# Designs tried in a protein design run: peptides against a protein of PDB entry 3J47. Part 35

Target 1, 121 residues: chain A of PDB entry 3J47
Amino acid sequence: IRLTNQLKSLKGLQSKLKDVVEYLDKVINKELPINHTILGKLQDVFNLLPNLGTPDDDEIDVENHDRINISNNLQKALTVKTNDELMVIYISNLVRSIIAFDDLIENKIQNKKIQEQRVKD
Target 2, 26 residues: chain B of PDB entry 3J47
Amino acid sequence: NAQYHLLVKQGDGLLTKLQKYGAAVR

## One batch from the design tools (peptide; aimed at target 1 I105, target 2 D12 T16)

Design b2_p24_7_s4 (made by RFdiffusion4, then SolubleMPNN; from b2_p24_7, 15 letters changed)
Fold by OpenDDE base, seed 5:
Structure b2_p24_7_s4 (fold): chain B 121 residues (1-121), chain C 26 residues (1-26), chain A 24 residues (1-24)
Amino acid sequence: as target 1 above (121 residues)
Amino acid sequence: as target 2 above (26 residues)
Amino acid sequence: DELEEMEKEMERLLQEVHELLNSL
């Protein structure tokens, strides 16, 4: 049961990571807005990852120490990868916000110039 | 990691400048 | 004078945005 759940979770994580990468590529290419629902699901998966690496307290046989270390290393690697992906999403949102504010400022300047011309005429 | 933190810091700096400018335009 | 200063600062911000985008 546990191995099947780990394999299912790993396949689910792999699928989600692929979807996140594809989504990030679309975000970088400005093709799609950030889907907050995907971000939330990624965070939920990340928050569940610690539970995948916790050995159930009932079967700590000494032979599992190397497997536990491998699991912890995989969990750490997945944690770092997920953090890096979230960071890229954050930067992409920041850049989009900056561009949108710049466009708003330009529009305000143009509107002021038009109003000043109308007062001089 | 370090390059990413630098990029975030640059973005935050730019956002702060843009916010100040947007407040001056209001 | 104030409008010209605002325009110059906008151009500077656009340049900083461009530099940020090029660093990605």
Scores: peptide ipSAE 0.315, ipTM 0.850, DockQ to the pose 0.064
OpenDDE base, seeds 1, 2, 3, 4: peptide ipSAE 0.301, 0.309, 0.311, 0.307; ipTM 0.848, 0.852, 0.854, 0.847; seed 1 fails the geometry check

Design b2_p24_8 (made by RFdiffusion4)
Pose (drawn by RFdiffusion4):
Structure b2_p24_8 (pose): chain A 91 residues (1-28, 36-48, 72-121), chain B 26 residues (1-26), chain P 24 residues (1-24)
Amino acid sequence: IRLTNQLKSLKGLQSKLKDVVEYLDKVIHTILGKLQDVFNLNNLQKALTVKTNDELMVIYISNLVRSIIAFDDLIENKIQNKKIQEQRVKD
Amino acid sequence: as target 2 above (26 residues)
Amino acid sequence: ALTAMDEAITAMKEAITALKEALT
């Protein structure tokens, strides 16, 4: 789902660029200003990425903890299944 | 870095315990 | 399922090692 959403966003840019190229050919405004703003707004993320890296580490650790918890419950389930099997054999 | 490592070390320790439990169950 | 869990734990530990290396 996230991927489809990202693709939609990129699609708009691609179409938008085509339109802009055609517009410029024809010319040979508010949209242009808006685009410039967006440009000014990955390069900058470079420095910002330094912080993101730290945060990514934290969210990785949290995911690991969740995986452990899920393994615990999984072990319990497996034990219950074994017990059920034993009971059936007894029967 | 050392502080960050500390938390990472603890997480690894818990993971080891969980692995040991899984081995005992097997 | 327990083997798969050990494999997953191994992968998590490798990921933690990689984080330790990055921090160093």

Design b2_p24_8_s1 (made by RFdiffusion4, then SolubleMPNN; from b2_p24_8, 18 letters changed)
Fold by OpenDDE base, seed 2:
Structure b2_p24_8_s1 (fold): chain B 121 residues (1-121), chain C 26 residues (1-26), chain A 24 residues (1-24)
Amino acid sequence: as target 1 above (121 residues)
Amino acid sequence: as target 2 above (26 residues)
Amino acid sequence: DLEEMEKEIENMRKLLEEIEEKLK
């Protein structure tokens, strides 16, 4: 029962991570806006990942050191992957902000030129 | 790690420039 | 890829420099 539930939870996490990657690819390609709700859920998962690998302190059996190391290594690998995904989101937002700012500046330059022409007429 | 921190630092530099220009254009 | 993101940031840096020159 416990192992089956862990495998089901891991498969659910893997599916969600795949959906996040697909969403990130669409965001990089400028096809979709960043969904703050997806980002918030990803951050929540990241903050919970440290807690998912802490066994509650009540059975130190010395034979599980390799399983604890595998769990900690998997958690570290998932943490790195999540950080990379968050970085891609951050850069995508930065790029969008810069483009929107460039458009704003060009619009202001055009408006200034129109006003200068109207004062010369 | 080092490449990640460099990329974030470059992004923060761009954001700071963007904020300065946004203040100068208002 | 990380290299592609670095190139995109550099392109955005160049765009900001061009904007700065238009505002002088």
Scores: peptide ipSAE 0.337, ipTM 0.866, DockQ to the pose 0.035
OpenDDE base, seeds 1, 3, 4, 5: peptide ipSAE 0.331, 0.296, 0.332, 0.321; ipTM 0.862, 0.846, 0.866, 0.861; seed 5 fails the geometry check

Design b2_p24_8_s2 (made by RFdiffusion4, then SolubleMPNN; from b2_p24_8, 19 letters changed)
Fold by OpenDDE base, seed 5:
Structure b2_p24_8_s2 (fold): chain B 121 residues (1-121), chain C 26 residues (1-26), chain A 24 residues (1-24)
Amino acid sequence: as target 1 above (121 residues)
Amino acid sequence: as target 2 above (26 residues)
Amino acid sequence: ELEEMEKEIQNQLELLKEIEKQLE
């Protein structure tokens, strides 16, 4: 049961990471707005990943200690990688917001110049 | 981590300048 | 992939700084 759940979670994570990368590429290309619902669900999956790696308190023998350490290191590495991906998404949003605000300022300056010309005529 | 915090700080700095400019153009 | 995206975001931030400077 535990190995099957780990494999299913890993396959799910791999699919989600692929979907996130594909989504990031579309965000960089300005083709799509950020789906906050996808981001929230990813964050929830990652917050649950630490709990999927914790043995429920049923006695499993000392011989699995090396496998548990490798699993915890992989899980930590995956968590770091995902945090880095979420960070890149955040910066991409910030940059997009800055561009949109710059365009709004330029439009406002042009509108002011047009009004000043109309008052001088 | 450190490079990302630098990028976020640069983006926040640019956003702050842009906000000041938007307030001056108001 | 992640490093290339970070580089592209940096290029966009630099372009925005140049646009901001032209407005100033």
Scores: peptide ipSAE 0.318, ipTM 0.851, DockQ to the pose 0.033
OpenDDE base, seeds 1, 2, 3, 4: peptide ipSAE 0.282, 0.312, 0.318, 0.295; ipTM 0.840, 0.851, 0.854, 0.852

Design b2_p24_8_s3 (made by RFdiffusion4, then SolubleMPNN; from b2_p24_8, 19 letters changed)
Fold by OpenDDE base, seed 1:
Order: structure tokens, then sequence, then C-alpha cells
Structure b2_p24_8_s3 (fold): chain B 121 residues (1-121), chain C 26 residues (1-26), chain A 24 residues (1-24)
């Protein structure tokens, strides 16, 4: 039962990660704004990941050690992948903020030039 | 990892400069 | 002052284009 739930959660995470990558591509292409709800759910998945790697202390036969190590490596790989995804989102937001501020600064510069011209006339 | 941290550091540097210009234009 | 700010904004836009190119 636990392994099937982990596999289902992993498939759900993989699907969601694909959806977020597709969303990021649309954000990079300026088609969509960043959805904070997707980020929050991704963070929640990360906060749950450490809890997926603690076996309850009852009866780990030696054959499960390799499976646990594979699970931990996969969890670490997913953690890295989602950190990379969060970072791409962060950079995309940063770039958008910089563009918006650049436009604001240019608008302020133009308004100041117009006022300086009106004072000289 | 390293290229990514460099990219974030460059972005943060740009944001900080942009904030200083926004404050100077205000 | 204004021309120096415009120059620095252009330098930032160039750095942004480099960042966008590194994200591709």
Amino acid sequence: as target 1 above (121 residues)
Amino acid sequence: as target 2 above (26 residues)
Amino acid sequence: DLDEMERKIKEQLELLREIEKLLE
C-alpha cells in the first residue's frame, strides 16, 4: 500500500512538474502571468518529500536497503529538479519585474523631459 | 548549479541596480 | 544625470538579454 501511494505521488509530481515546465515556457514566451498557487503546491510537495524517506522503524530486511537508497536518490533528484524549476520561475519573475521597472523609469524620464521643455517655453 | 547561481546573482545585481534607479527617479 | 540613467538602463537591458539567452 505505501509503495503504491509513493509511486502514485511520484507520478503526480512528475505530471505536475511537466505542467509547471509547460507553464514556465508560456511565461518565458510572455503568454501567461506566474501562478503563485502552482509554486505553493510545489513547495508543499518538497516539504512532504523528507517524510516519504523515513521508514517506520519496524522490520527492514537487508533487501530493502538498495530500494531505500534508490528511493532516496530519486527523491534527491526530484528535489534538485524542483529547485531548478523554482529557480527558473524566480528568474522569470525577476526579468519581468526588471522590464516593468525599466518601462516605468523610461516613462518617468519622458515625463521629466516634457516638464523641462514646458518650463523652457 | 554553479551557472544557475551565477545567473541568479546577476539577476539580483540587476534588480538592485534597477531599484536604485527607481528610487533616484522617484 | 538623466543621460547617465538612460545609459545604465541600456546596460541593464543588455544584461537582461544575456540572462534570457542563458535561460534558453
Scores: peptide ipSAE 0.316, ipTM 0.851, DockQ to the pose 0.061
OpenDDE base, seeds 2, 3, 4, 5: peptide ipSAE 0.279, 0.248, 0.324, 0.312; ipTM 0.845, 0.742, 0.855, 0.854; seeds 4, 5 fail the geometry check

Design b2_p24_8_s4 (made by RFdiffusion4, then SolubleMPNN; from b2_p24_8, 19 letters changed)
Fold by OpenDDE base, seed 2:
Order: C-alpha cells, then sequence, then structure tokens
Structure b2_p24_8_s4 (fold): chain B 121 residues (1-121), chain C 26 residues (1-26), chain A 24 residues (1-24)
C-alpha cells in the first residue's frame, strides 16, 4: 500500500514535469511568451528539489551514495546558475524600466519648455 | 548571495533616484 | 537559460524514471 502510493505520486510528478518541458519547448521556440510567474514557480521547485533528494541517512550503500551526490551537486550547481541568470534578466528589465522612465522625464521637460516659450510669445 | 543583494540594492537605489527626479520635473 | 532549465528538468525526469524502475 505505501509503496504503491509512492509510485502513484512519482508518476504524477513525472507527468507534471513532462508538461513543464513541453511548455518550455514552446517558449524556446517563441510560440509562447515567457511567463515570469511560471519561471518563478519553476525556480521555487528547483530550490526545493535538493530537499526532495535527501534520503534519510540510515541505509545507503556506497555506490548509490556517489550517484546521489552527483545528482545533488549537479542540482545545486544548476540552481546557482539559474539564480544568476534570473538575476541578469531582472537587472536587464530594471535597466530597461529606468531608461524608459528617463526618456519619459526628458519628453516632459521638453514639452514644458515648449509651453513656456509659447506663453512668452 | 551578498553580491546579489548588493546588485539589487544598487538597482533599487537608481529606481528611487529616478522617481525623485520624475516628481521634481512634474 | 531556458534551454539549461529544460535540460535540468529532463535530467530530473530521467532520475524519476530510474527510481520508478527500482520500485517496480
Amino acid sequence: as target 1 above (121 residues)
Amino acid sequence: as target 2 above (26 residues)
Amino acid sequence: MLEEMEEEIKNQLKLLEEIEKLLS
């Protein structure tokens, strides 16, 4: 019973991960726009994944320990890389917002100068 | 972590300066 | 970036499939 429920839960997770891959493929192919909310949720999943792969320390044979360590190290490295890349995207969007606001301010200053000249004539 | 927070803080500082400038030009 | 995230998810899917094989 417990093992069957774990297998069912694992199959459910596998199905959801396949749906995420299909979504990411559509985004990579530019068929869908990047959804920042989905990316944030994916990041949260990746941050939780190192905790899902900690087997309780009590019975892992040395050969399985190396595969688990490689998986955990890869996941940790990929989490760090994903965080760095998301940071670059965040900063790029922030810089674009700053430039757009600066241009808006300059346009307002120019419009104000034109109005002040028209009132003096 | 520390470099990330520093970079975010610098961005927020620039955004705040821009908001103050926009309010002064209004 | 997105391609690397996709590759990571594909790697996790493979790990899940290996776990399913061990539990079957």
Scores: peptide ipSAE 0.257, ipTM 0.728, DockQ to the pose 0.016
OpenDDE base, seeds 1, 3, 4, 5: peptide ipSAE 0.262, 0.238, 0.246, 0.221; ipTM 0.844, 0.705, 0.716, 0.749; seeds 1, 4 fail the geometry check

## One batch from the design tools (peptide; aimed at target 1 N83 L86, target 2 Y4 G11)

Design b2_p25_1 (made by RFdiffusion4)
Pose (drawn by RFdiffusion4):
Structure b2_p25_1 (pose): chain A 91 residues (1-28, 36-48, 72-121), chain B 26 residues (1-26), chain P 25 residues (1-25)
Amino acid sequence: IRLTNQLKSLKGLQSKLKDVVEYLDKVIHTILGKLQDVFNLNNLQKALTVKTNDELMVIYISNLVRSIIAFDDLIENKIQNKKIQEQRVKD
Amino acid sequence: as target 2 above (26 residues)
Amino acid sequence: LEEMREELKEDLEEFEENLEEFKEE
């Protein structure tokens, strides 16, 4: 789902660029200003990425913890299944 | 870095214990 | 196995507290 959403966003840019190129050919405004703002707003993420790296580490550690908890419950389920099997054999 | 490694080390320790429990179950 | 699981839960709680403290710092 996230991927489809990202693609939709990029699609808009691609179409937008085509329109802009055609517009410029014809000319040979508000949208242009807006685009410029967006441009000014990955490069800058470079420095900001430094911080993101730290936060990514923390969200990785959380995910590891959750995986451990899931494994714990999984072991209990496996034990219950074994006990059920033993009971069936006895019967 | 040392502080960050500390938390990482603890997380690894818990992972080891969980692995030991899985081996005991097997 | 019950003792190991109890020790694992206690250690997990301590680790979660440490993680909360680390996020606060």

Design b2_p25_1_s1 (made by RFdiffusion4, then SolubleMPNN; from b2_p25_1, 10 letters changed)
Fold by OpenDDE base, seed 5:
Structure b2_p25_1_s1 (fold): chain B 121 residues (1-121), chain C 26 residues (1-26), chain A 25 residues (1-25)
Amino acid sequence: as target 1 above (121 residues)
Amino acid sequence: as target 2 above (26 residues)
Amino acid sequence: LEEQREELRKLLDEFLEELEKFLKE
């Protein structure tokens, strides 16, 4: 049961990562705005991962040390993966900010050209 | 890792040029 | 000003290309 839930969570995370990548690709292509809901769901999954990796405190059998290490390794791997996703989202936000600022600069240049033409007339 | 750091460096370069351009348009 | 704008556009295009490569891997 636990391994199947971990595999399902990993597959779900992989699917969400793919959805985030596809979403970020659409964002880069200016087709969609950033979905804060995807980021929130990723954070929720990350916050649930410690709970998926903690065995209930009440059965200390010596075989649990290897299971705890595997769970900690899975949690670390998912932490790295979540950090990579957050980095991609950050880069995408940066690119959007850069594009919006370029457009603002262009608009300001055009407004200056219009003012210079009005002073010459 | 290396490709990510390259992408970040290119983004920083772009941001720096954008800041210079914004200052020249003021 | 126009030359600096064109340079900024080229850098943006290069950055977008590298981002697309990173997303496809």
Scores: peptide ipSAE 0.357, ipTM 0.865, DockQ to the pose 0.650
OpenDDE base, seeds 1, 2, 3, 4: peptide ipSAE 0.333, 0.351, 0.338, 0.344; ipTM 0.859, 0.866, 0.859, 0.864

Design b2_p25_1_s3 (made by RFdiffusion4, then SolubleMPNN; from b2_p25_1, 11 letters changed)
Fold by OpenDDE base, seed 3:
Structure b2_p25_1_s3 (fold): chain B 121 residues (1-121), chain C 26 residues (1-26), chain A 25 residues (1-25)
Amino acid sequence: as target 1 above (121 residues)
Amino acid sequence: as target 2 above (26 residues)
Amino acid sequence: LEKQREELRKLLDEFLKELEEFKKQ
């Protein structure tokens, strides 16, 4: 029962990761704004990952130790990949915010120059 | 990890320059 | 002012380039 649940959770995480990559590509291409709901669900998965990697203190037969280490390494690799994707989203948002602020500053400078010219005329 | 920290540091530098520019335009 | 804007734009372009390299991994 536990192995089937871990495999199902891993497949669910892999599917969500694929959806995040596809979303990131759309965000980089400026086709879509950041979906805070996807980001929140991904953060929830990250907060649950430490809990998915803690074996409850119930009798771990020594024969499962190698399978647990492989599962933890795969979860860690998926966590790192998902973190890197979140970082790309965050950075893309930061870049967009910076461009928007640069445009706002330029517009403010132009408006001031127009106002100064109107006062001199 | 290292490329990410470099990218975050560059982003923070950019944000700081933007803030200084915004303050100079006020 | 204009020189500072140009420096900001250069840093933005460098940052976008690094982001694209990160996306290719």
Scores: peptide ipSAE 0.357, ipTM 0.875, DockQ to the pose 0.651
OpenDDE base, seeds 1, 2, 4, 5: peptide ipSAE 0.348, 0.317, 0.336, 0.341; ipTM 0.869, 0.865, 0.870, 0.868

Design b2_p25_1_s4 (made by RFdiffusion4, then SolubleMPNN; from b2_p25_1, 11 letters changed)
Fold by OpenDDE base, seed 5:
Structure b2_p25_1_s4 (fold): chain B 121 residues (1-121), chain C 26 residues (1-26), chain A 25 residues (1-25)
Amino acid sequence: as target 1 above (121 residues)
Amino acid sequence: as target 2 above (26 residues)
Amino acid sequence: LEEQREELSKLLDEFLKELEEFLKS
């Protein structure tokens, strides 16, 4: 059961990571706005990761120590991967914000020029 | 990691320039 | 103002290129 849940979570994370990458590519290409749903799903996966590596306190037999270590290593690896994806999403959002702000500044400059021309006429 | 930090640093620099530009346009 | 805008645009382009390289890595 635990291994199956870990595999399912890993597959889910892998799928979400793929979706995030695809989303980021679309963001870079200006094809789609930021999909908050993908970010939310990724956060959900991250919040579930601690549950994947915590052995239920009730089955800590000495033989499970190696399995626990493997599970913890997997959880850590998944956490790092998730963090990297979140960072990429954050950077993408920052870039979009910068572009939008640049456009706003340009529009303001143009509006000021138009007003100055109207006052001179 | 190094490439990521460089990207973040460049983004911060761009943001700073953008803020200065915004202040000059006001 | 136009010069500053051009500089910002260049910096943005450089950042986008680096981002693309990071995504491909």
Scores: peptide ipSAE 0.344, ipTM 0.859, DockQ to the pose 0.668
OpenDDE base, seeds 1, 2, 3, 4: peptide ipSAE 0.332, 0.331, 0.354, 0.325; ipTM 0.855, 0.857, 0.856, 0.859; seeds 3, 4 fail the geometry check

Design b2_p25_2 (made by RFdiffusion4)
Pose (drawn by RFdiffusion4):
Structure b2_p25_2 (pose): chain A 91 residues (1-28, 36-48, 72-121), chain B 26 residues (1-26), chain P 25 residues (1-25)
Amino acid sequence: IRLTNQLKSLKGLQSKLKDVVEYLDKVIHTILGKLQDVFNLNNLQKALTVKTNDELMVIYISNLVRSIIAFDDLIENKIQNKKIQEQRVKD
Amino acid sequence: as target 2 above (26 residues)
Amino acid sequence: EELEEQMEELSEQIEELSEKFDKKL
């Protein structure tokens, strides 16, 4: 789902660029200003990425912890299944 | 870095214990 | 500060789980 959403966002840019290129050919405004703002707003993320790296590490640790918890419950379920099988054999 | 490594080391330690429990179950 | 607090919370969670797994082992 996230991927489909990202594609939709990029699609808008692609179409928007085509429109802009055609517009410029015809000419030979508010949208242009808005685009410029967006441009000013991954290059900058480069420095900001330094911090994101630290945060990404924290969210990786968290995920590892959750995986461990899930494994614990999984072991319990496996034990219950074994016990049920033993009971059936006895019967 | 050292502090960050400390938390990472603890997380690895817990992972080891969980692996041992899985081996005991097998 | 927020990152330190998140790291402390994770440490506490790891310690709690460690004690739980020590009892099981």

Design b2_p25_2_s1 (made by RFdiffusion4, then SolubleMPNN; from b2_p25_2, 14 letters changed; failed a check: too like the target's own chain)
Amino acid sequence: AQLELKVIYISNLIRSLEEKYDKKL

Design b2_p25_2_s2 (made by RFdiffusion4, then SolubleMPNN; from b2_p25_2, 13 letters changed)
Fold by OpenDDE base, seed 5:
Structure b2_p25_2_s2 (fold): chain B 121 residues (1-121), chain C 26 residues (1-26), chain A 25 residues (1-25)
Amino acid sequence: as target 1 above (121 residues)
Amino acid sequence: as target 2 above (26 residues)
Amino acid sequence: AQLELKVLYLSNLIETLTEELDKKL
C-alpha cells in the first residue's frame, strides 16, 4: 500500500510538474494568465509529500534507512524544482505587470500632450 | 540560484525605474 | 534545460524592457 501511494504520488507529481511546465510555457508565451489553481494544487502536493516519506518509527531496519534517504533526497529535489518553477512564474507575472505599467505611463504621457495641445489652440 | 537572483535584481531595477517614470508623469 | 531556457528568455526580456524604459526617461 505505501509503495503504491508513493508511486501514485510520484506519478501525480510528475504529471503536475509537467502541467506546471506547460503552464509556464503558456505564461511565458503570454497565452494564458497565471493559473493560481495549478500553483495551489502543486503546493498542496508538496505539503502532502512529507507525510508520504515519514518512516513509521516502528520499522526502521537499516535497509529502510537508505530508502528513506533516497525518498528525502527526491522530495528535496522536487521541492527545489517546484520552487524554481514558482519563481519563474512570479518573475513572469512581474514582467507582465511592468509591461502593463509602461503602457499605462505611455498612455498618460500621450493624453497629457494632447491636453496641452488643446489648451494652446 | 545565482541566475535567478540576478533576474530578480534586474526585475527590481526595472520596477524602480517604472516607479520613477510614473512619478514623473504624475 | 527547458526551465533554464525560460529563465534566460525572461532575463533577456527584462533587459530589453529596461533599455526601452531608459530610452523613455
Scores: peptide ipSAE 0.328, ipTM 0.852, DockQ to the pose 0.684
OpenDDE base, seeds 1, 2, 3, 4: peptide ipSAE 0.324, 0.276, 0.274, 0.326; ipTM 0.852, 0.842, 0.839, 0.854

Design b2_p25_2_s3 (made by RFdiffusion4, then SolubleMPNN; from b2_p25_2, 14 letters changed; failed a check: too like the target's own chain)
Amino acid sequence: AQLEQRVIYLSNLIRTLTEKLDAKL

Design b2_p25_2_s4 (made by RFdiffusion4, then SolubleMPNN; from b2_p25_2, 13 letters changed; failed a check: too like the target's own chain)
Amino acid sequence: AQLELMVQYLSNLIRELEEKLEKKL

Design b2_p25_3 (made by RFdiffusion4)
Pose (drawn by RFdiffusion4):
Structure b2_p25_3 (pose): chain A 91 residues (1-28, 36-48, 72-121), chain B 26 residues (1-26), chain P 25 residues (1-25)
Amino acid sequence: IRLTNQLKSLKGLQSKLKDVVEYLDKVIHTILGKLQDVFNLNNLQKALTVKTNDELMVIYISNLVRSIIAFDDLIENKIQNKKIQEQRVKD
Amino acid sequence: as target 2 above (26 residues)
Amino acid sequence: EEELNESEEEMNELMEEIHNLLEEL
């Protein structure tokens, strides 16, 4: 789902660029200003990435902890299944 | 870095315990 | 046993990714 959403966003840019190229050919405004703003707003993320890296590490650790908890419950389920099997054999 | 490594080390320790429990179950 | 091993492998991969991120810092 997230991927489809990202693709939709990129599609808009691609189409928008084509339109801009055609517009320029014909010329040979508000949208242009808006685009420039967006441009000014990955390069910058480079420095910001430094901080993101720290936060990514924390979110990785949380995910590891959740995996451990899921493994615990999984072991319990497996034990219950074994007990059920034993009871069936006795019967 | 040392502080960050400390939390990471603790997380690894818990992971080891969980692995031991899985081995005991097997 | 296969499902428990797969879970252990996934958790180890997460730990390796954490260590890699720590080395990049």

Design b2_p25_3_s1 (made by RFdiffusion4, then SolubleMPNN; from b2_p25_3, 16 letters changed)
Fold by OpenDDE base, seed 5:
Structure b2_p25_3_s1 (fold): chain B 121 residues (1-121), chain C 26 residues (1-26), chain A 25 residues (1-25)
Amino acid sequence: as target 1 above (121 residues)
Amino acid sequence: as target 2 above (26 residues)
Amino acid sequence: DKELQEQIKNMEQILNKIHELLDSL
């Protein structure tokens, strides 16, 4: 039962990671705005991942030590990979916010120049 | 990690510069 | 990893372009 749940969770995570990559590609291509709800659900999945990969200390049969180390290394590698993906999303949002703010500043400067010309005429 | 923190810091620096410009244009 | 690095590089290029635009204001 526990191994089947871990495999199901891993398949679910892999599917979600694929969806995140596809979403990231769309965000990078400026095809879609960032959905904060998707980001929040991803963060929740990440916060649950450490708890899903810690076997309760009470059932560590010595024969599973190599499998546990491989699982922990894979989980750590997945956590790092997704942290990097979330980081790319964060930078994309920051860049988008900067561009939008730059356009607003330019529009204000142009409006100010037009007003100054109207006062001189 | 380190390259990302550098990129975030550069982005935050740009955002701060934009905020100063936006305040000066008001 | 390689695709992610390329995306980071593209973002760095955009940030540099924004920096140049800000310096021109």
Scores: peptide ipSAE 0.327, ipTM 0.855, DockQ to the pose 0.033
OpenDDE base, seeds 1, 2, 3, 4: peptide ipSAE 0.288, 0.302, 0.299, 0.303; ipTM 0.845, 0.851, 0.850, 0.851

Design b2_p25_3_s2 (made by RFdiffusion4, then SolubleMPNN; from b2_p25_3, 13 letters changed)
Fold by OpenDDE base, seed 3:
Structure b2_p25_3_s2 (fold): chain B 121 residues (1-121), chain C 26 residues (1-26), chain A 25 residues (1-25)
Amino acid sequence: as target 1 above (121 residues)
Amino acid sequence: as target 2 above (26 residues)
Amino acid sequence: DEELDKRIEEMNQLLAKVHELLDSL
């Protein structure tokens, strides 16, 4: 029962990771804004991955070593993929922040010009 | 791993610069 | 004006680095 639930959770994670990649591609293409809910779910996955990578060494019989190694390799591959996705989201947020600061600078320049014009009148 | 760490480090450097900009524009 | 132009230039450099990061993904 516990192993079946872990496999189901891992399949669910893989599906969500695919959805995040598709979303990131749309964000890179400027087709969609960053969804904070997807980001939160990805962070939750990232926080759970370290906990999933520490099977308590005390209850796993020797016959499962090959399956555990395959699971750990899959978890590691999923962690790398999740990290790449998080990084694309992070970069997308940085680009948006830079654009927002550029707009803020332009607004300050315009406000200063308006004040200088009002002092000359 | 190494490329990822480099990319994260570069991103953090960009964030720090962005924060300095925000403070200087205030 | 000069300080604002310097700030815009530093933002453009930041943007260029963000593009380099995107291209390295």
Scores: peptide ipSAE 0.321, ipTM 0.860, DockQ to the pose 0.077
OpenDDE base, seeds 1, 2, 4, 5: peptide ipSAE 0.311, 0.297, 0.298, 0.293; ipTM 0.852, 0.852, 0.852, 0.846

Design b2_p25_3_s3 (made by RFdiffusion4, then SolubleMPNN; from b2_p25_3, 15 letters changed)
Fold by OpenDDE base, seed 4:
Structure b2_p25_3_s3 (fold): chain B 121 residues (1-121), chain C 26 residues (1-26), chain A 25 residues (1-25)
Amino acid sequence: as target 1 above (121 residues)
Amino acid sequence: as target 2 above (26 residues)
Amino acid sequence: DEELEQMIRNMNRILQQIHDLLKSL
């Protein structure tokens, strides 16, 4: 039962990571706005990661030690990758916010120039 | 970790400046 | 006019800070 749950969680994480990468690629290409739902799902995955690492203390068979070490190294590598993806998403949100403010500023400048021209005529 | 926290802190500083700017344009 | 130019200068400084941050990755 536990191994099946770990495999299901890993498959779920792998699918979410793929969705995040595909989303990040679309954001980098300026094709889509950042979806807060993807950020929420990544945070949920990160909050679930500690639950993947709790060894319930059932039975020391020596053959499991190497598999546990590989699983822990993979989990650590996935955690680092998730942090990097979250960082890229955060930066992408900042860049979009800045672009939106730049457009707002330009619109305000244009509106002011139009108003000054109307007062001079 | 330290570089990531520095990055986040710098980004938050930028967001705060953007918010102040947006409030001054209102 | 001067306040708006100051705002644009501030935004450009913010963009440069983001660019520097991206280069630090």
Scores: peptide ipSAE 0.278, ipTM 0.841, DockQ to the pose 0.076
OpenDDE base, seeds 1, 2, 3, 5: peptide ipSAE 0.260, 0.263, 0.264, 0.275; ipTM 0.840, 0.836, 0.836, 0.830

Design b2_p25_3_s4 (made by RFdiffusion4, then SolubleMPNN; from b2_p25_3, 15 letters changed; failed a check: too like the target's own chain)
Amino acid sequence: DKELEQKLKEMQELLDKVHALLKSL

